Peptides against a protein of PDB entry 3OIQ. Designs and how they scored, part 129

Target 1, 212 residues: chain A of PDB entry 3OIQ
Amino acid sequence: KNRIFVSSSKDFEGYPSKAIVPVQFVALLTSIHLTETKCLLGFSNFERRGDQSQEDQYLIKLKFKDRGSERLARITISLLCQYFDIELPDLDSDSGASPTVILRDIHLERLCFSSCKALYVSKHGNYTLFLEDIKPLDLVSVISTISTKSTNSSKHSSSELISECDLNNSLVDIFNNLIEMNRDEKNRFKFVKLIHYDIELKKFVQDQQKVL

## One batch from the design tools (peptide; made by RFdiffusion4, then SolubleMPNN)

Design b1_p24_5_s1 (from b1_p24_5 with H6K H7N I9L E13K E15F H22L)
Fold by OpenDDE base, seed 1:
Structure b1_p24_5_s1 (fold): chain B 212 residues (1-212), chain A 24 residues (1-24)
Amino acid sequence: as target 1 above (212 residues)
Amino acid sequence: FSLSYKNDLEELKEFEPENPFLLP
């Protein structure tokens, strides 16, 4: 089955009530929830949905059923946090209890762009997204990709490549949404409060703000 | 890096999805 690129979490409202559909999206990591019984990753593109929270628009469940899957989930969190320079709370509880990690509002401190593949699994009018693949994206690479109008549309129409255009459009949409949030005095998100706010990001945001 | 997961499709067919908006 072909993987569907998802630009909005609203797309799932039109999905079959009993299906397994492979999907892919790009979004910002907003939350991490690791307990003894579950592992969830929250993502958002910050699409405006009226007065609803813009956080966790894509809630991704990791397989967490046995010691092997639990270990893989913990490794995934550790690698994501290491890549994005996210401080994990001291997991050094001397008690042999599995460490609990609850991080929220990650986007307020760090822009953690991630390309995710998931299985949309629906039954009885509900759905769950199960992680299939995660790739963190470097912010400098994201900025460069948006800034370079992809004039190189000339390489390989293989029907399996999620269009470089779909990825780029979603990255642009995310930045536009963040710019709108930054302009809103009621919104907690501010670019200048990002730990990694540098001259490059500042310039990029200023240049995008002139187009909006 | 990238991390890949192998999900069991037979297990997922029997899975009961939770409402994602009711998760605390």
Scores: peptide ipSAE 0.382, ipTM 0.882, DockQ to the pose 0.696
Fold by OpenDDE base, seed 2:
Structure b1_p24_5_s1 (fold): chain B 212 residues (1-212), chain A 24 residues (1-24)
Amino acid sequence: as target 1 above (212 residues)
Amino acid sequence: FSLSYKNDLEELKEFEPENPFLLP
């Protein structure tokens, strides 16, 4: 089956009510939910949805059914947090209970760009997205990719069915949405409140704001 | 880095999806 690139989580409203569809998207990590029984990752592209919350537009479930899958989920969370420099709350190590991690609004402090492959699984009018692959994206690499698109369509034929154009268009759309949120006085998101806000990101945002 | 997961497609066919908007 061909993998479908998803630019909006609204696309799932048009998907079959009983299917398994391989999908791919790029979005910002917004939440982490690790409990004794489940592991969920929330992502968003911050597409405007009227008065609805823009958080967790893509809720991705990790396999969490046995000790092996639970261990893999915990390793995944640890590696993502290490890559993005996300401080996990001090899980009181003294209770022999499995550590519970609940992080929300990650995008308010860190831009955690991630390329996700998932299985859309639908039944009885509901759906769940199961993680197949996650690749964190470096912010400097994201900025450079958006900035360089003006001049070199080098046709490197890599056999991936998803156009390099779709990924890059979604990255631009995410930044445009963040710029709109930053301009809104009612929105909690502000670029200057990001822990990693530097001269490069500042310049990039200023240059993108002139085009919008 | 990249992390890849192998899901069982037969297990997923029997899975009952929850409403994704019902945050736990």
Scores: peptide ipSAE 0.385, ipTM 0.883, DockQ to the pose 0.690
Fold by OpenDDE base, seed 3:
Structure b1_p24_5_s1 (fold): chain B 212 residues (1-212), chain A 24 residues (1-24)
Amino acid sequence: as target 1 above (212 residues)
Amino acid sequence: FSLSYKNDLEELKEFEPENPFLLP
């Protein structure tokens, strides 16, 4: 099945009211919601949507129907948090209560770039995004990809080129949106408040700020 | 790493989506 690259969560407003559409996007992880009954991952590209919250523009539901799917959801959260150096409360508590994890505003402390594949499932004008695949992206690799591809359009195969161009454009758009948020005195997001704010990220942001 | 999920398409056809903006 052909997978659609999604650059904006507004694209879903034009989607069929009853469909199952395979989609792909890249965004920052903004929230994690694990309870006894559901597992949700929030993502955003921080596209301006009037007065609406720029957080959780992509709410991704993990399958959470049986003990096997619940275990996989917990493993997914643990692996994402381990990769991004996000502190979780011990999910292995011997207390027979399923650990509840509610993290919000993750982007205020860490830039957690993620490539997601999901199924858009719509009915009666509502939709849900079900996770199919998640790949965390390294920030240094994201910065290097944006910085190098501005200069070398090397002729790779046409189908891989489209998906790579879409990915790169979305990564650039995310950084541009973060730069605008950083310039806004009312916005809580500031690059200097990121735990991993280093000389490389500082230089990259300063160089991008000159183009905007 | 990457993690892949197999969703049942027949189960998803019967799924009633909630409005994601109304989730508390």
Scores: peptide ipSAE 0.383, ipTM 0.882, DockQ to the pose 0.673
Fold by OpenDDE base, seed 4:
Formats: sequence, C-alpha cells, structure tokens
Structure b1_p24_5_s1 (fold): chain B 212 residues (1-212), chain A 24 residues (1-24)
Amino acid sequence: as target 1 above (212 residues)
Amino acid sequence: FSLSYKNDLEELKEFEPENPFLLP
C-alpha cells in the first residue's frame, strides 16, 4: 500500500473527507501530552502558517483504549524521552493515579527529530493522525545526511530516491525554518539555548546561514 | 530504536475524529 510522504501539514486540507490514508513525515517533537484518557505527541516543521502557532502542526494520537495500549503509550514516551535525554517527572509515583505528563516547547531545549508513520483517519471534515511507527533520529545523523546528499545524484531506483529526497528536503526545510526563528528577535527559539548545542551543530548552522 | 503500532482498521473506520486545531 502506497504511503504518502507529507512535507506540509497543510496537505491534509486537500485530503479526502472520509478516508484512512497511510502517511509519513519527518518533524521535530514539540509536545508530549499524557493524561488518564489520552496520549498525544505534537510535532512541527515550523512551517509558516500565518498567525497560527507553529507548534503541534502534526498532532499524533497514540492508541489509548485499554491497559495494554496505555502501557505501550507510557513505554513509548519513556523511550522517546530516554533517547532525547528529556527529563520526565517520575512516572513511577507509587500513588495509584496514572502519571500525567505535559511537556511543551520541547524544541526550545532539544531538537528531537522524528520520522513518523501514521494513519490519517478522516470523517465529517475532521481528521486524526494515529501513530503507526515512530523512529527518533539522531541529530548528528540528520546533519550528516543533509551535508552528504547535496553532491551524489547517483541514479538508484526512482521510488527510493523520491523517499530519500523528500526526507532530506523536509530536514533542510526544518533547519531553514529554525534559522529564521533564530534570527527573529521575537522568537523564543535560539540555537545557543539548546542543551545539546555543540561545535558540530554550531558549524552546521553557520554554514546553512550563509546559503540563506 | 523504532516503535511500531498495530491499529485496528475496523475500529478506525468507526472512529470519530476530533478537529486537531480545537485540541488544547
């Protein structure tokens, strides 16, 4: 079944009003919302959307209907946070209340690149994105991927090339958007405020800033 | 790592989507 690569969350405005469409995108993790009844992951490419918040452009719902799915959602959050070195409040509070986790503006402290597969589920003009697969991406690997593919137009199979080009283009677009946000004095995002801001990221940003 | 979810497609056909822009 053909999975559609989504470069913009505006693409969903043109999607069928009653469908189940497998989609894929790459974005930064911006929020985590775990309550007693729901688990949501917010992602963004920081694409300019006029006066709308650039956060949570991709709101991904995790299955949260039974104790098994709830446990899987909690494990997913724990593994994502462990991978990105995000401090979670102790989920193991011995109080029989389901742990609530609300994290926002994650991108202000950490660049959490993620490749997501989801099901677009639409009905009555509304849609929900259900998580199918999540793969966190290492920032060094993201930087290396952008830096190396600018030179090798080697003719491999058209379908794999499209998916890799789409991925790279989306990663470049995210960085370009972050560079614009960093230049804006009104924007809270600054690369130098990232906890993991290192020499490699600094150099990469400086090199990208010369092309923009 | 990667985490994969198996959604029930029959369950999702009956699902009523919320407007994602109205979620707080």
Scores: peptide ipSAE 0.385, ipTM 0.883, DockQ to the pose 0.711

Design b1_p24_5_s2 (from b1_p24_5, 7 letters changed)
Fold by OpenDDE base, seed 3:
Structure b1_p24_5_s2 (fold): chain B 212 residues (1-212), chain A 24 residues (1-24)
Amino acid sequence: as target 1 above (212 residues)
Amino acid sequence: FSLSYKNDLEELKKYEPENPFLLP
């Protein structure tokens, strides 16, 4: 089954009211919601959508129906947080209560780029995105990818080229949206407030700001 | 790393999606 690359969560407005469609996107992790009954990951590309929150534009549901799926969800959260250096409250608290994790506004402190594969499942005009695959992306690798592909169209196979172009375009769009948010005095997002704000990110942002 | 999930398509066909914007 061909997986559709999604550049905007507005694309879902044109999707069938009753379908199961495999989709892929790249976005920033914005929220984590782990409770006793559900596990959700929020992602955003920070596309401007009028007065709507720019957070959680992609709400991804993890399978959470049995002890095996719950365990896998918890492992997923732990591995994402470990990769992005996100502090979790001690999941090992001896109280036999399943630890609740609610993190919001993750993008205000850390740029957590993620490539997601999901199933779009729609019925009666509503939809849910179910996680199929998640891959965290390294920020240095994201910056290098955007910076180098502006110069070298190396002749890779046509099918890999489309997926790589879509990925790169979405990464550029995310950075452009973040630059606009950083310029907006009313927006809480500021690059200088990121915990990992370094000379490389600073230089990259300054160079991108000259093109916008 | 990457993590892969197997969803049951027959289970998903029975799923009633909630409006994602109405999730508290």
Scores: peptide ipSAE 0.418, ipTM 0.891, DockQ to the pose 0.675
Fold by OpenDDE base, seed 1:
Structure b1_p24_5_s2 (fold): chain B 212 residues (1-212), chain A 24 residues (1-24)
Amino acid sequence: as target 1 above (212 residues)
Amino acid sequence: FSLSYKNDLEELKKYEPENPFLLP
């Protein structure tokens, strides 16, 4: 089965009520929920949903059924947090208790772009997204990718079904949504409050704001 | 880096999905 690129989490409302569908999306990491019994990652593209929270539009469940899968989930959280420079509470609690990590609003401090592959699993009108693959994206690489593609309308490379266009469009849409949130006085998101807010990001945001 | 997960399709066919909007 071909993997479907998902540009909106609303696309799942049109999906079959009983299916397993491989999907892919790009979004910002918004939350981490690791307990003794489950591991969830929240992602968002910050698509406008009226008065609903723009966080956790994609809830991704990690396999967490045995000691091996639990260990892999913990390693995944550690590696993501290390990559994005997210402070984890000391997972080395000498107490023998499984470390609990509950992080929310990650996007208020850090832009954690991630390319995710998941299995959409539906039954009885409900669905769960199971993680298949996660790749963190470097912010500088994201900015460079958006900035360079405004000029190259001419390379038909015909071989990857997930068009390089879908990825770029999603990255642009995320930045546009963040710019709108930054302009909204009621929204907590502000680019200037990001820990990694530098001259490059500032310039990129200023240039994107002139096109919107 | 990238991290890849192998899901068991026969296990997932037995899984009962919850409403994702009811997840805390």
Scores: peptide ipSAE 0.419, ipTM 0.894, DockQ to the pose 0.712
Fold by OpenDDE base, seed 4:
Structure b1_p24_5_s2 (fold): chain B 212 residues (1-212), chain A 24 residues (1-24)
Amino acid sequence: as target 1 above (212 residues)
Amino acid sequence: FSLSYKNDLEELKKYEPENPFLLP
């Protein structure tokens, strides 16, 4: 079954009311919600949605139905946080209570680009996105990918035609949205407040700001 | 790294989705 690339979480409004559709998107990690009963990852591309919060535009559920899936969810959170240098409270607390992690507004401190594959599962006009695959993206790699107009159609195997264009366009759109947020005095997002704000990111943002 | 999940499609067909906009 062909996986659909999703550039906007509004696309789901046009999706079938009863379906299972494999989807893919790229977005920033905005929230982590791990409790005793569920694990959710919030993602956003910060697309303007009127008066709605620009956070958690993609709410991804991790399978959380048994001890094995719960453990996998915790490992996933730990690995993501390790990759993005996000401080977690000790998930291995010897107190037999399942660790609770609630992180919000992650994008205010760190740009956590992630490529996600999910199953769109709809019924009765509602939908849930279930995680199938997550790949964190390195910010330097993201910047390089945007900066290098890949005119090289490297003939890599035809089966995962995520148009390199669709990925790149979504990454550009995210940065453009962040630049707009950075320019807005009312917006809490500022590039200079990112923990990992370096000379490369600064230069990239400055160069991108000249095109907008 | 990448992490892959195998979802049970027969389980997901029985799942009742929540309204994502009502998630806190």
Scores: peptide ipSAE 0.419, ipTM 0.892, DockQ to the pose 0.699
Fold by OpenDDE base, seed 2:
Structure b1_p24_5_s2 (fold): chain B 212 residues (1-212), chain A 24 residues (1-24)
Amino acid sequence: as target 1 above (212 residues)
Amino acid sequence: FSLSYKNDLEELKKYEPENPFLLP
């Protein structure tokens, strides 16, 4: 089955009520929910949805049903947090209980761009997205990719069914949405409040703001 | 890095999705 690139989580409203569909999207990590019974990753592209929360537009479930899958989920959280320099709350539970991690609003402190492959699984009018692949994206690489108009897409291997254009368009859309949020006085998101706010990101945002 | 997961499609066909907006 061909993988579908998803630019909006509203696309799922038009999806079959009983199906398994391989999908891919690019979004910002917004939440991590690790408990004794589940592991969820929240993502958003911050598409405007009226008065609804712009957080967790893509809720991705990790397989968490046995000791092996639970261990893999914990490793995944640790590697994501290490890559994005996310401080996990010191679960100084001296009690041998599995650490419970609940992080929200990650995008307010760090831009955690991620390319996700998932299975859309629907039944009885509900759906769940199951993780198939996650690739964190480096912010410098994201900025470079958007800044370099892809004039040279003519030479890399015919094996990924997803257009490099779809990825680039989604990255641009995310930044445009963040710029709009930054301009809104009521929105908590501000670029200057990001822990990793540097001269490069500042310049990029200033240059994008002139085009919008 | 990239992390890949192998899901069992026969297990997923039996899965009952919850409404993601009702998850606390």
Scores: peptide ipSAE 0.420, ipTM 0.893, DockQ to the pose 0.683

Design b1_p24_5_s3 (from b1_p24_5 with H6S H7N I9L E13K E14K H22L)
Fold by OpenDDE base, seed 3:
Structure b1_p24_5_s3 (fold): chain B 212 residues (1-212), chain A 24 residues (1-24)
Amino acid sequence: as target 1 above (212 residues)
Amino acid sequence: FSLSYSNDLEELKKEEPENPFLLP
């Protein structure tokens, strides 16, 4: 089955009310929700949706039904947090209580770009996105990718070109949305409040702001 | 890194959906 690249979480409103559709998107990690019964990852591209929260536009469910899937979910969270330098409470507490992790507003402190593959599963006019694959993206690599593709039409295969164009367009859209949020005095998001805000990110944002 | 998950489609169809469609 062909995987659909999703640029907007509004695309799901047009999806069948009873289907299983393989999807792919790129977004920022906004939340982590690990409880005794479920594991959810929130992602957003910060697309404007009227007065609705711009967070958790892509709510991804991890398989969490047996000890093996629970362990994999915990490993996934640990690896994401290690990669993005997110502080987690110790998940290995010797106290036989499964640790609860609830992180929100991650994008206010760190830009955690992630490429996700999921299964859209709909039932009775509602849906869930089940995780199939996750790949964190390095911010320096994201910035370099956006900056270099303005100049090099290099000979890649037509199928790789489409996937790379979709990825780049979505990365540009995310930055444009973040720039708009940064300009809004009512928005909590500010680039200067990011823990990893450096000269490179500052320059990139300033250069993008001149085009918008 | 990358992590891949194997999902049983018949199991996924039995779960209650987490996201309501925003009815217009």
Scores: peptide ipSAE 0.422, ipTM 0.897, DockQ to the pose 0.455
Fold by OpenDDE base, seed 4:
Structure b1_p24_5_s3 (fold): chain B 212 residues (1-212), chain A 24 residues (1-24)
Amino acid sequence: as target 1 above (212 residues)
Amino acid sequence: FSLSYSNDLEELKKEEPENPFLLP
């Protein structure tokens, strides 16, 4: 089955009430929820959804059924946090309880771009997105990708059915949404509050703000 | 890096759907 690129989490409202659909999206990591019973990663494109929270628009469930899958989920979180320089609370609670990690609002401190492949699995209109693949994206690489495609429609050969256009458009849309959030005085998101806010990101945001 | 997961489709079909728009 062809993997569907998803640009909006609203697309799932039109999906079959009983299906398995392989999907792909790019989004910002917004939350990590690791408990004794589940592992969830929240992602968002910060698409306007009326009065609903713009966080966790893509809630991704990791396999968490046995000690092996639980270990893999913990490793996944550790690797993501290491890649994005996210401080995990010391999971060394002296109590032999499985470490609980609850991080929210990650996007307020770090832009954690991620390319995700997932399985949409539905029953009676309700669904779960199960993680198939995750790739963190470097912010410099994201900025460079957006900046370079503005000039060259070079038809490079489609071996993966993700139109490089779909990825680029989604990345642009995310930045545009973040720029709008940054302009909103009521919104907690501000680029200048990002821990990794540098001259390159500043320049990129300033250049994008002139187009919006 | 990239991480890939193998999912058993028959196991996934047995799980109760979590509506991702409902905050846990």
Scores: peptide ipSAE 0.437, ipTM 0.896, DockQ to the pose 0.682
Fold by OpenDDE base, seed 2:
Structure b1_p24_5_s3 (fold): chain B 212 residues (1-212), chain A 24 residues (1-24)
Amino acid sequence: as target 1 above (212 residues)
Amino acid sequence: FSLSYSNDLEELKKEEPENPFLLP
């Protein structure tokens, strides 16, 4: 079955009330919710949804049913946090309680771009996205990818059915949404508050702001 | 890095869907 690239989490409103659909999207990591019973990752592209929160537009559930899957979920969180330099509260507390991690608003401090593959699974009009694959994206690589495609329509050849165009369009849309949020005085998001705000990101944002 | 998960589709169909808009 072909994987559907999803540009908006609103697309799921049109999906069948009883289906399994393989999907893919690119978004920013916004939240991590690890408890004794579940592991959820929140993602967003910050698409405007009226007065609704722009956070956690894509809620992804990790398999968390046995000790093996729980361990894999914890390793996944640790690896993501290590990759993005996210400070986890000490998961290594010697108290034999499974560590609870609740992080929100990650995008206010770090731009954690991620390519996700998931299974949309619907039941009774509601759905869950189950993680199939996650790939963190390097911000420098994201910036370079957006910057280079604005200048070169070079035909490069077939091998994976994910239109490189869909990925790039989604990355551009995310940055455009972040620029709009940064311009809004009421929005908490500001590029200058990012821990990793550097000259490269500053220049990129300034160049994108001239096009918008 | 990339992390890949194997999901049992019959197991996933038995789960109650979490509403992505209702983080408790």
Scores: peptide ipSAE 0.425, ipTM 0.891, DockQ to the pose 0.710
Fold by OpenDDE base, seed 5:
Structure b1_p24_5_s3 (fold): chain B 212 residues (1-212), chain A 24 residues (1-24)
Amino acid sequence: as target 1 above (212 residues)
Amino acid sequence: FSLSYSNDLEELKKEEPENPFLLP
């Protein structure tokens, strides 16, 4: 079954009210919610949705039904946080209580680009996105990918690879949305407040701002 | 790194939908 690339979380409004659809998207990690009963990851492309919060446009549920799946969810969070240099409370507390982790607004301090594969599962118009695969993306690699593809319209062949074009278009759209948020005085997001704001990111943002 | 999950479709069909707009 072909996996659908999703460029907007609004695409799900047009999806069948009773279906299972394999999807893929790229987005920024915005939240982590780990409790005793559930594990959720929030992602966003920061697509304009009027006055609504642009956070958690893609809410991804991790399997969390038994000790094995709970352990895998904790390992997933630990590995993501280690990769993005996000400080977590010790998840290995000897106290026998599963630690609760609630992180929000992650994008205000760190640009955590992630490629996600999920199962869209709908009932009566409502849906859940269940995680199938997650791959964190390095920001330097994201910047290099956007910068190099502005010059090569090479028609690469029709393999079932979600087109390297769809990924790049979504990465460009995310940066454009972040640039607009950075220009808005009411928006909390500012590139200069990112912990990892360096000369490369500064130059890239300045060059993208000239095209918009 | 990448992490992959195996999901049972019949179990997923039993879960109640999470509303993506209702953060707790």
Scores: peptide ipSAE 0.443, ipTM 0.896, DockQ to the pose 0.707

